# Peptides against a protein of PDB entry 5ONS, part 114

Target 1, 181 residues: chain A of PDB entry 5ONS
Amino acid sequence: MFKKFDEKENVSNCIQLKTSVIKGIKNQLIEQFPGIEPWLNQIMPKKDPVKIVRCHEHIEILTVNGELLFFRQREGPFYPTLRLLHKYPFILPHQQVDKGAIKFVLSGANIMCPGLTSPGAKLYPAAVDTIVAIMAEGKQHALCVGVMKMSAEDIEKVNKGIGIENIHYLNDGLWHMKTYK

## One batch from the design tools (peptide; made by RFdiffusion4, then SolubleMPNN)

Design b2_p22_5_s3 (from b2_p22_5, 11 letters changed)
Fold by OpenDDE base, seed 3:
Structure b2_p22_5_s3 (fold): chain B 181 residues (1-181), chain A 22 residues (1-22)
Amino acid sequence: as target 1 above (181 residues)
Amino acid sequence: MLEYPELTPEEQKLLQEYLAQI
């Protein structure tokens, strides 16, 4: 999603949200990520304005005090940014790729099934379309936010093709967009 | 070759750790 993203060229405008809209978004986030509810007031304090940065290709980034928190495309599901996920790693269920897959993930490549079934990988139960945090063998922090294109069960059985779609990865255009005031 | 934006010390360390393992 952000492989060729640049703040100067891909941001269209920024809109400060009304209180009612913020409430709706918070409810959506709790629905998607039930475990975030106790932390949401810390992540999005009531006293702080919430903004949406509108980008090309129908991408919207939710920001508070310049911090990039969540993003979505075409009003689809919200994804946490890696920066937020590093602070709150429990927001997403995890999957772990082997060390050999890291360089491909960091190039924006989708995650192939063998990278999730190899000895250095850890595959946890997850349904298709689940948004997941991609962990790496021997690493503490997520390097990617992805979407299951196959269930964990099917990844194990079929073990070929795209297991997880790469949505946002460490050092992509969104990562380089450190803040937005 | 990757370009490096201005990062916090922690972010810089994280990035370098990943890059060192690829």
Scores: peptide ipSAE 0.042, ipTM 0.599, DockQ to the pose 0.095
Fold by OpenDDE base, seed 5:
Structure b2_p22_5_s3 (fold): chain B 181 residues (1-181), chain A 22 residues (1-22)
Amino acid sequence: as target 1 above (181 residues)
Amino acid sequence: MLEYPELTPEEQKLLQEYLAQI
């Protein structure tokens, strides 16, 4: 989503949200990420304005005090930014790629099944279309936010092709967009 | 307004940890 994203070229505008809209977004976030509910007042304090940065290709980024929190495309589900995910690793279920897959993930490549089934990888139960945090062998922090394109079961059985779609990865265009106020 | 803060020490370390594997 952000492989060729440039904040200077791809941001269209920024709008400040009304209180009622913020409430709706918070409810949606709780629906998507039930475990986040106790933390929402910390992540999105009531006294702080919430903004949406509108980007090209129907990308929207939710921000508070310049911090990039979540993003979505075409009114789809919200994804946490890696920066937020590093603070709150529990927001997403995890999958772990082996050491060899790291360089490919950081190039924006989709995660292939062998990188999820090989020694050093850890594959956890997950259905198709589940948004997941991609962890790496021997690393503490997620390097990617992805979407399951196969179930964990099918990844294990078939062990060929794209297991997880790479949505947002460390050092991509969104990562380089550090703040927006 | 766009801001371009430097990477935190943690972020720099994290990035280098991954980039070293490339």
Scores: peptide ipSAE 0.047, ipTM 0.573, DockQ to the pose 0.068
Fold by OpenDDE base, seed 4:
Structure b2_p22_5_s3 (fold): chain B 181 residues (1-181), chain A 22 residues (1-22)
Amino acid sequence: as target 1 above (181 residues)
Amino acid sequence: MLEYPELTPEEQKLLQEYLAQI
């Protein structure tokens, strides 16, 4: 989603959201990520305005105090930014790729099934379309936010093709967009 | 070619942790 993203070229405008809209978004976030509920007031304090940075390709980034928290495309589901995920790693269920897959993930490539079933990888139960954090062996921080294109069960059985779609990865255009105020 | 802001020392360290194992 952000392979060719650049703040200078791809940001259109920024709007401040009304309280009713914020409430709706918070409810949606809790529905998508139940584990975030106890932390949501810390992530999105009531006293702080919530803004949407509108970008090209129908991308919207949810921000509070300039911090990029979540993003979505075409009014689809919200994804946490890697920066937020690094602070709250429990927001997403995890999957772990093997060492060999790292370079491809960091180039924006989708995660292939063998990279999730090989030694060094860890595959946890997850349904198709689940938004997941991609971890690497021995690393504290996620290197990618992805979407399961196959269930974990099918990844194990088929073990061929795209297991997880790469949505946002370390060092992509969104990563380099540190803040927006 | 995309131009990105300079990484902070912490961000650079994070990236290098992954790149070192490639």
Scores: peptide ipSAE 0.043, ipTM 0.584, DockQ to the pose 0.071
Fold by OpenDDE base, seed 2:
Structure b2_p22_5_s3 (fold): chain B 181 residues (1-181), chain A 22 residues (1-22)
Amino acid sequence: as target 1 above (181 residues)
Amino acid sequence: MLEYPELTPEEQKLLQEYLAQI
């Protein structure tokens, strides 16, 4: 989503959201990520305005006090930014790729099934379309936010093709967009 | 307005940890 993202070219505008809209978004976030509920007031304090940075390709980035928190495309599901995920690593279920997959993930490549079934990888139960944090063998922090394109079960059985779609990865255009006020 | 402050030491370390393997 952000492989060719350039903030100067891809950001269109920024709007401050109405309270009712914020409430709706918070409810959506809790629905998507139930574990975030106890932390949501910390992540999105009531006193702080919530803004959406509108980008090309129908991308919207949810921000509070300039911090990039979540993003979505075409009013689809919200994804946490890696920066937020690093603070709250439990927001997403995890999958782990082996060391060899890191360079490909950081190039924006999708995660192929063998990279999730190989020694050093860890594949956890997850359904198709589940948003997941991609971890790497021997690494502390997520390097990617992805979406399961196959269930974990099917990844193991088929072990061929795209297992997880790479949505947002370390050092992509969104990563370099550190704050927006 | 976009702001691009310097990476924190933690972010720098994280980045280098991954980039070193590329």
Scores: peptide ipSAE 0.061, ipTM 0.597, DockQ to the pose 0.068

Design b2_p22_5_s4 (from b2_p22_5, 10 letters changed)
Fold by OpenDDE base, seed 3:
Structure b2_p22_5_s4 (fold): chain B 181 residues (1-181), chain A 22 residues (1-22)
Amino acid sequence: as target 1 above (181 residues)
Amino acid sequence: MLEYPELSEEEQKLLEEYLKSI
């Protein structure tokens, strides 16, 4: 989603959200990520304005005090940014790729099934279309936010093809954006 | 066998820096 993203070229505008809209978004976030509820007031304090940065290709980034928190495309599900996920790693269920997959994930490649079933990888139960944090063998911080293209069960059984779609990864355009006020 | 794109030199340098981190 952000492989070729550049703030200067791909951001269209930024709008401040009304209270009612913010409430709706918070409810949606809790629905998507139930574990975030106790932390949501810390992540999005009521006293702080919430803004949407509108980008090309129908991408919207939710921001508070310049921090990029969540993003979505075409009003689909929200994804946490890696920067938020690093602060709150429990927001998403995890999958761990092996050491060999790291370099390719950081190039924006989708995660292939063998990179999730090989020694060094850890595959946890997850349904297709689940948004997941991609962890790396021997690393503390997630390197990617992805979407399960196969269930964990099918990844183990088939062990071929794209297991997880790479949506946002370390050092992509969104990562480089850092902040937006 | 994994089917991944080749990394550029810049990407390889970035990878090296990442791998130095814990």
Scores: peptide ipSAE 0.038, ipTM 0.663, DockQ to the pose 0.039
Fold by OpenDDE base, seed 2:
Structure b2_p22_5_s4 (fold): chain B 181 residues (1-181), chain A 22 residues (1-22)
Amino acid sequence: as target 1 above (181 residues)
Amino acid sequence: MLEYPELSEEEQKLLEEYLKSI
């Protein structure tokens, strides 16, 4: 989603959200990420305005005090930014790729099934379309936010093709955006 | 069969930075 993303070229505008809209978004976030509820007031303090940075390709980035928190495309599900995920790693269920897959993930490549079933990888139960944090063998920080394109069961069984779609990865355009006020 | 793309020089540098940092 952000492989060729550039803040200067791909950001259209920034809009401050109304309280009612913020409430709706918070409810959506809680529904999507139940574990975030106790932390949501810390992540999105009531006193702080919430803004949407509108980008090309129908991408919207939810921000508070310039911090990039979540993003979505075409009013689809919200994804946490890696920066937020690094602070709150429990927001997403995890999958772990082996060391060999790191370089490809950082190129924006989708995660192939063998990279999730090989030694050094860890495959956890997850349904198709689940948003997941991609961890790497021997690393503490997620390197990617992805979407299961196959269930964990099918990944293990079939063990070929795209297991997880790469949505957002370390050092992509969104990562380098850092903040937006 | 779908294959992983080769890394550009820039991507290789980013990989090196990642491997060193975390």
Scores: peptide ipSAE 0.091, ipTM 0.706, DockQ to the pose 0.038
Fold by OpenDDE base, seed 5:
Structure b2_p22_5_s4 (fold): chain B 181 residues (1-181), chain A 22 residues (1-22)
Amino acid sequence: as target 1 above (181 residues)
Amino acid sequence: MLEYPELSEEEQKLLEEYLKSI
């Protein structure tokens, strides 16, 4: 989603959201990520305005105090940014790729099944379409936010093809954006 | 996104440098 993303070229505008819209978004976030509810007042304090940065390709980034928190495309599900995920790693269920897959993930490649079933990988139960944090062997911080294209069970059984779609990864255009005030 | 693309020599070098920093 952000492989060739550039703030100067791909951001269209920024709008401040009304209270009613913010409430709706918060409810949606809790529905998607139940574990975030106790932390939501810390992540999105009531006293702070919430903004949407509108980008090309129908991408929207939710921001508070300049921090990029979540993003979505075409009003689909919200994804946490890696920067938020690093602060709150429990927001998403995890999957771990082996160290050999790191270079491909950081090039924006989708995660293939063998990279999730190898000895250095760890595959956890997850259904198709689940948004997941991609961890790597020997690394503390998530390297990627992805979406399960196969269930964990099918990844193990079939063990070929795309297991997880790469959505946002370290050193992509969104990562480089850092803040927007 | 691409499915395990072939990296050029320059891309490999840049990636290696980045990996050293994280």
Scores: peptide ipSAE 0.032, ipTM 0.632, DockQ to the pose 0.033
Fold by OpenDDE base, seed 1:
Structure b2_p22_5_s4 (fold): chain B 181 residues (1-181), chain A 22 residues (1-22)
Amino acid sequence: as target 1 above (181 residues)
Amino acid sequence: MLEYPELSEEEQKLLEEYLKSI
């Protein structure tokens, strides 16, 4: 989503949200990520304004105090930014790729099934369309946010083709934004 | 407003860890 993203070229505007909209977004976030509920007041304090950075291709980035928290395309599901995920690694279910897959993930490539079934990888139960954190062998922090294109069961059985779509990865265009306020 | 502060020491280390690993 952000392989060719540049903040100078792709950001359109920034809008501060009203209270009612914020409440709706918070509810949606809890529905998507139940484990976030106890932390939501810390992530999005009531006293702090919430903004949406509108980008080309219908991308919206949710920000608080300049920190990029979540993003979505059109009115689809929210994805956490890697920066937020590093603070709260439990927001997403995890999948782990082997060491050899790292360079491909960091180039924006989708995660192929063998990279999730090989030695050094760890595949956890997950349904199709589940948003997941991509971990790497021997690494503490997620390097990518992805979406399951096959169930974990099918990845194991078929072990061929795209298992997880690469949505956001370290050093992509979104990562380079750092802050926006 | 876009801001590009320097990466924290932790972030720099993290990035280097991934980038140098091929």
Scores: peptide ipSAE 0.035, ipTM 0.568, DockQ to the pose 0.069

Design b2_p22_6_s1 (from b2_p22_6, 9 letters changed)
Fold by OpenDDE base, seed 5:
Structure b2_p22_6_s1 (fold): chain B 181 residues (1-181), chain A 22 residues (1-22)
Amino acid sequence: as target 1 above (181 residues)
Amino acid sequence: MEELLEYLSQPPEVPVPLVVAP
């Protein structure tokens, strides 16, 4: 999603949200990520304005005090940014790739099934379309935010093709967009 | 790449809950 993303080229505008809209978004975030509820006041303090950065290709980025927190495309589900996820790694369920997959994931490659079933990888139960954090063998921070294209069960059974789509990875265009006020 | 790899090895600010493999 952000392989060719550049702030100066791909940002259209920024809108400050009304209180009612913010409330709706917070409720949606809790619905998507139940574990975030105890932390939401810390992540999105009530006193701080919430903004949406509108980008090309129907991408929207939710920001508070210039920090990029979540993004979505075409009003679909929200994804946490890696910057937020690295602070709160429990927001998403995890999958772990083997050490050999790291370089490919960091180039924006999708995660192939063998990278999730090989020694050093850890595959946890997850349904298709689940947003997940892709961890790596021997690393502490997520390499990327992805979406399950196959269930964990099918990944293990079939063990061929794309298991997880790489949506946002470390050092992509969104990562380089550190702040926006 | 080395800087990224080093960053990835640093502990997160908030502790991660233990995930038990099935």
Scores: peptide ipSAE 0.527, ipTM 0.846, DockQ to the pose 0.544
Fold by OpenDDE base, seed 3:
Structure b2_p22_6_s1 (fold): chain B 181 residues (1-181), chain A 22 residues (1-22)
Amino acid sequence: as target 1 above (181 residues)
Amino acid sequence: MEELLEYLSQPPEVPVPLVVAP
């Protein structure tokens, strides 16, 4: 989603959200990410305005005090930014790839099934379309935010093809945006 | 890339809670 993303080229505008809209978004976030509820007031303090940075290709980025927190496309599900996820790694369920997959994931490649079933990888139960954090063997921070294109069960059974789609990865265009005030 | 790999090895600000499986 952000392989060719550039703040100067792909950001259209920024709007400040009304209180009612913010409340709705917070409820959606809790529904998507139940584990975030105890932390949501810290992540999105009531006193701080919430903004949406509108980007090309129907991408929206939710921000508070310039920090990029979540993004979505075409009003679909919210994804946490890696910057937020690195602070709160429990927001998403995890999958782990082997060391060999790291360089490919960091280039924006999708995660192939063998990278999730090989020694050093760890595959946890997850349904198709689940948003997940992709961890790596021997690393503490997620490499990317992805979406299960196959269930964990099917990944193990078929063990061929794209298991997880790479949506947002470390050092992509969104990562480099860093802040937007 | 080396700097990124080193960054990835650093602990997060809020660690993942320890979950004990039954």
Scores: peptide ipSAE 0.529, ipTM 0.847, DockQ to the pose 0.476
Fold by OpenDDE base, seed 1:
Structure b2_p22_6_s1 (fold): chain B 181 residues (1-181), chain A 22 residues (1-22)
Amino acid sequence: as target 1 above (181 residues)
Amino acid sequence: MEELLEYLSQPPEVPVPLVVAP
C-alpha cells in the first residue's frame, strides 16, 4: 500500500474530526482490536484533536498530535501503523517468518507460505482476511502489517503461494512519513 | 538494511507474550 508512497506527493488534505466521529472510530478500533481498549485513552487522549490525513488511492491516516496511529483504505478496516504497533505490539495477532524472509518482507514482498512453515517460523491459527503483525525469527519488532490471504490451516496444507499480503512494512513510505500535523 | 535489522532487534516499549491474539 505504501511502497511508493510519499507524503509530499500522495497526501491530499487533513481534516480534524468531530467528537461524534471520534467516538465512532474509537468504538470501531475496540471492535477490531479488543486488546487496545485499556490503552486507548493513552493512545488517543480525550483532550487531543483527532485528524484524518487523506491520501491518494482513498487512503486515510488517523493521527493524534501528529502521530500516525492507524490507516485504512476505502473506509475498510483500520490497520495500525508500525510506529504504533512497535509501541503496542499486542494490538494485532502475530505470525512469525523465518530469518530468511526478512530481507524480502522489508522490500515489500508478500509473505510466501514456506516462509511461515519453515524452521524458525511460527504459524498461529488465523482466518483469511485477519490483519496480523509479521514478526521475524530473532527480532522484537514487527517487520510489517499484513493480511492473511490464506488461513493458517491452508498455509500449512498448501504451503505454496502468497500466505500473507504485505500491507505496510518497515521503511516504506508510511514509515518515513513519521509525523503529520 | 543493517540499521533496520538492528532496530528490529531492540526491545519494544511494551513487551508482548510469546503468543498474541485478540
Scores: peptide ipSAE 0.528, ipTM 0.847, DockQ to the pose 0.761
Fold by OpenDDE base, seed 2:
Structure b2_p22_6_s1 (fold): chain B 181 residues (1-181), chain A 22 residues (1-22)
Amino acid sequence: as target 1 above (181 residues)
Amino acid sequence: MEELLEYLSQPPEVPVPLVVAP
């Protein structure tokens, strides 16, 4: 989603959200990520305005105090930014790839099934379309935010093709947007 | 790449809470 993303070229505008809209978004975030509820007031303090950075390709980035927290495309589900996820790694369920997959994931490649079933990888139960954090063997921070294209069960059984779609990865265009005020 | 790999090895800012799955 952000492989060719550039802040100067791909950001259209920024709007401050109304209280009612913020409430709706918070409810949606809790629904998507139940584990975030105890932390949501810390991540999105009531006293701080919430903004949406509107980007090309129907991408919207949710920000508070200039921090990029979540993004979505075409009013789909919210994804946490890696910057937020690295602070709160429990927001998403995890999958782990082997060492050999790291360089490919960091280039924006999708995660192939063998990279999730090989020695050094760890595959946890997850349904198709689940948003997941892709961890790596021997690493502590997520490489990317992805979406299960197959269930964990099918990844293990079929062990061929794209297991997880790479949505947002470390050092992509979104990562380079450190803040937006 | 080396710098990124080193960064990935650093601990997260917020500890992962212990949760009991239902």
Scores: peptide ipSAE 0.527, ipTM 0.846, DockQ to the pose 0.539

Design b2_p22_6_s2 (from b2_p22_6, 11 letters changed)
Fold by OpenDDE base, seed 3:
Structure b2_p22_6_s2 (fold): chain B 181 residues (1-181), chain A 22 residues (1-22)
Amino acid sequence: as target 1 above (181 residues)
Amino acid sequence: MEELEEYLSKEPEVPVPPVVAP
């Protein structure tokens, strides 16, 4: 989603959200990520305005005090930014790729099934379309945010093809967009 | 890329609990 993203070229505008919209978004976030509820007031303090940065390709980035928190496309599900996820790694369920997959993931490549079933990888139960954090063998921070294109069960059974789609990865265009005020 | 891999090895601000499979 952000492989060729550039703040100067791909950001259209920024709008400040009204209270009712913020409330709705918070409810959506809790529904998507139940574990975030106790932390939501810290992540999105009531006193701080919430903004949406509108980008090309129907991408929207939710921001508070210039911090990029979540993004979505075409008003679909919200994804946490890696910057937020690195602070609150429990927001998403995890999958772990082997060490050899790191360089490919950091180039924006999708995660192939063998990278999730090999020694050093850890595959946890997850349904298709689940948003997941991609961890790596021997690393502490998530490499990317992805979407299960196959269930964990099918990844193990089929063990070929795209297991997880790479949506947002470390050092992509969104990562380089550190703040937006 | 080496710098990125080093960053990935740093401890997160919030400790990551062990993942328990269902």
Scores: peptide ipSAE 0.441, ipTM 0.805, DockQ to the pose 0.645
Fold by OpenDDE base, seed 1:
Structure b2_p22_6_s2 (fold): chain B 181 residues (1-181), chain A 22 residues (1-22)
Amino acid sequence: as target 1 above (181 residues)
Amino acid sequence: MEELEEYLSKEPEVPVPPVVAP
């Protein structure tokens, strides 16, 4: 989603959200990420305005005090930014790739099934379309936010093709967009 | 790449065990 993203070229505008909209979004975030609820007031303090940075390709980024928290496309599900996820790694369910997959994921490549079934990888139960944090063998921070394109069960059985779509990875265009005030 | 991989090895602010999808 952000492989060729640039703030100067791909941001259209920024709007400050109404209170009612913010409440709706907070509820949606809790629905999507139940574990975030105890932390939501810290992540999105009530006294701070919430903004949406509107980008090309119908991408929207939720920001608070310039910090990029979540993004979505075409009003679909919210994804946490890696910057937020690195602070709160429990927001998403995890999958772990082996060491060999790291360089490919960090180039924006999708995660192939063998990278999730090989020694050093850890494959956890997850249905198709689940938003997941891609961890790596020997690493502490997620290298990627992805979407399961196959169930964990099918990844193990088939063990071929794209298991997880790479949506947002470390050092992509969104990562380089550190803040937006 | 090495710099990125080094960053990935740093401890998160809120460390937790891997989270499994329900």
Scores: peptide ipSAE 0.452, ipTM 0.812, DockQ to the pose 0.919
Fold by OpenDDE base, seed 2:
Structure b2_p22_6_s2 (fold): chain B 181 residues (1-181), chain A 22 residues (1-22)
Amino acid sequence: as target 1 above (181 residues)
Amino acid sequence: MEELEEYLSKEPEVPVPPVVAP
């Protein structure tokens, strides 16, 4: 989603959200990520304005105090930014790739099934379309936010093709945006 | 790439709880 993203070229505008919209978004976030509820007031303090940065390709980035928190495309599900995920790594369920997959994931490549079933990888139960944090063997921070294209069960059984779609990865265009005030 | 991999090895700001299936 952000492989060719550039703030100067791909950001259209920024709007401040009204209270009712913010409430709706918070409810959506809790529905998607139940574990975030105790932390949501810290992540999105009531006194701080919430903004949406509108980008090309129907991308919207939710920000508070310039911090990029979540993004979505075409009013689909919200994804946490890696910057937020690195602070709150429990927001998403995890999958772990082997160390050999790191360089490919960090180039924006999708995660192939063998990278999730090999020694050093850890595959946890997850349904298709689940948004997941992609961890790596021997690493602490997620290198990617992805979407399960196959269930964990099918990844293990079939063990070929795209297991997880790479949506946002470390050092992509969104990562380089850092802040927006 | 090396710098990125080093960053990935740093401890998260908030500790990761035990992994739970979604």
Scores: peptide ipSAE 0.456, ipTM 0.814, DockQ to the pose 0.760
Fold by OpenDDE base, seed 4:
Structure b2_p22_6_s2 (fold): chain B 181 residues (1-181), chain A 22 residues (1-22)
Amino acid sequence: as target 1 above (181 residues)
Amino acid sequence: MEELEEYLSKEPEVPVPPVVAP
C-alpha cells in the first residue's frame, strides 16, 4: 500500500474529526482490536484532537498530536501503523517468518506460504482476512503489518502461493512519514 | 538493511503478552 508512497505527493489534506465521529472510530477500533481497550485513553487522550490525513487512493491516516496511529483504505478495516504497533505489540495477533524472509518482506514482498511453515517460522491459528503483525525469528519488533490471504490451516495444507499480503512494512513510505501536524 | 535489522532487535516498550488464538 505504501511502497511508492510519498508524503509530499500523496497527501491531499487533513481534517479534524468531530466528537461523535471520534466516538464511532474508538468503538470500531475496540471491535477490531479488543485488547486495545485498556490502552485507548493513553493512545487517544480525550483532551487531544483526532485528525484524519487524507491521501490519494482513498487512504486515510488517523492521527493524534501528529502521531500516525491507524490507517485504512476505502473505508475498510483499520490497520495500526508500525510505529504504534512497536509501542503496543499486542494490538494484533502475530505470525512469524524465518530469518530468510526478512529481506524480502522489507522489500515489500508478500509472505509466501513456505516462509510461514519453514523452520524458524511460527504459524498461529488465524482466519482469512485477519490483520496480523509479521514477526521474524530472533527479532522483537514487527517488520510488517499484513492480511491473511489464506487461513493458517490452509497455509499448512496447501503450502504454496501468497499466505499473507504485505500491507505496511518497515521503511516504506508510511514509515518515513514520521509525524503529521 | 543492517540498520533496519538492528532496529527490529530492540526490545519493545511494552512487553508482548502470550499469543492468543482467535
Scores: peptide ipSAE 0.446, ipTM 0.808, DockQ to the pose 0.771

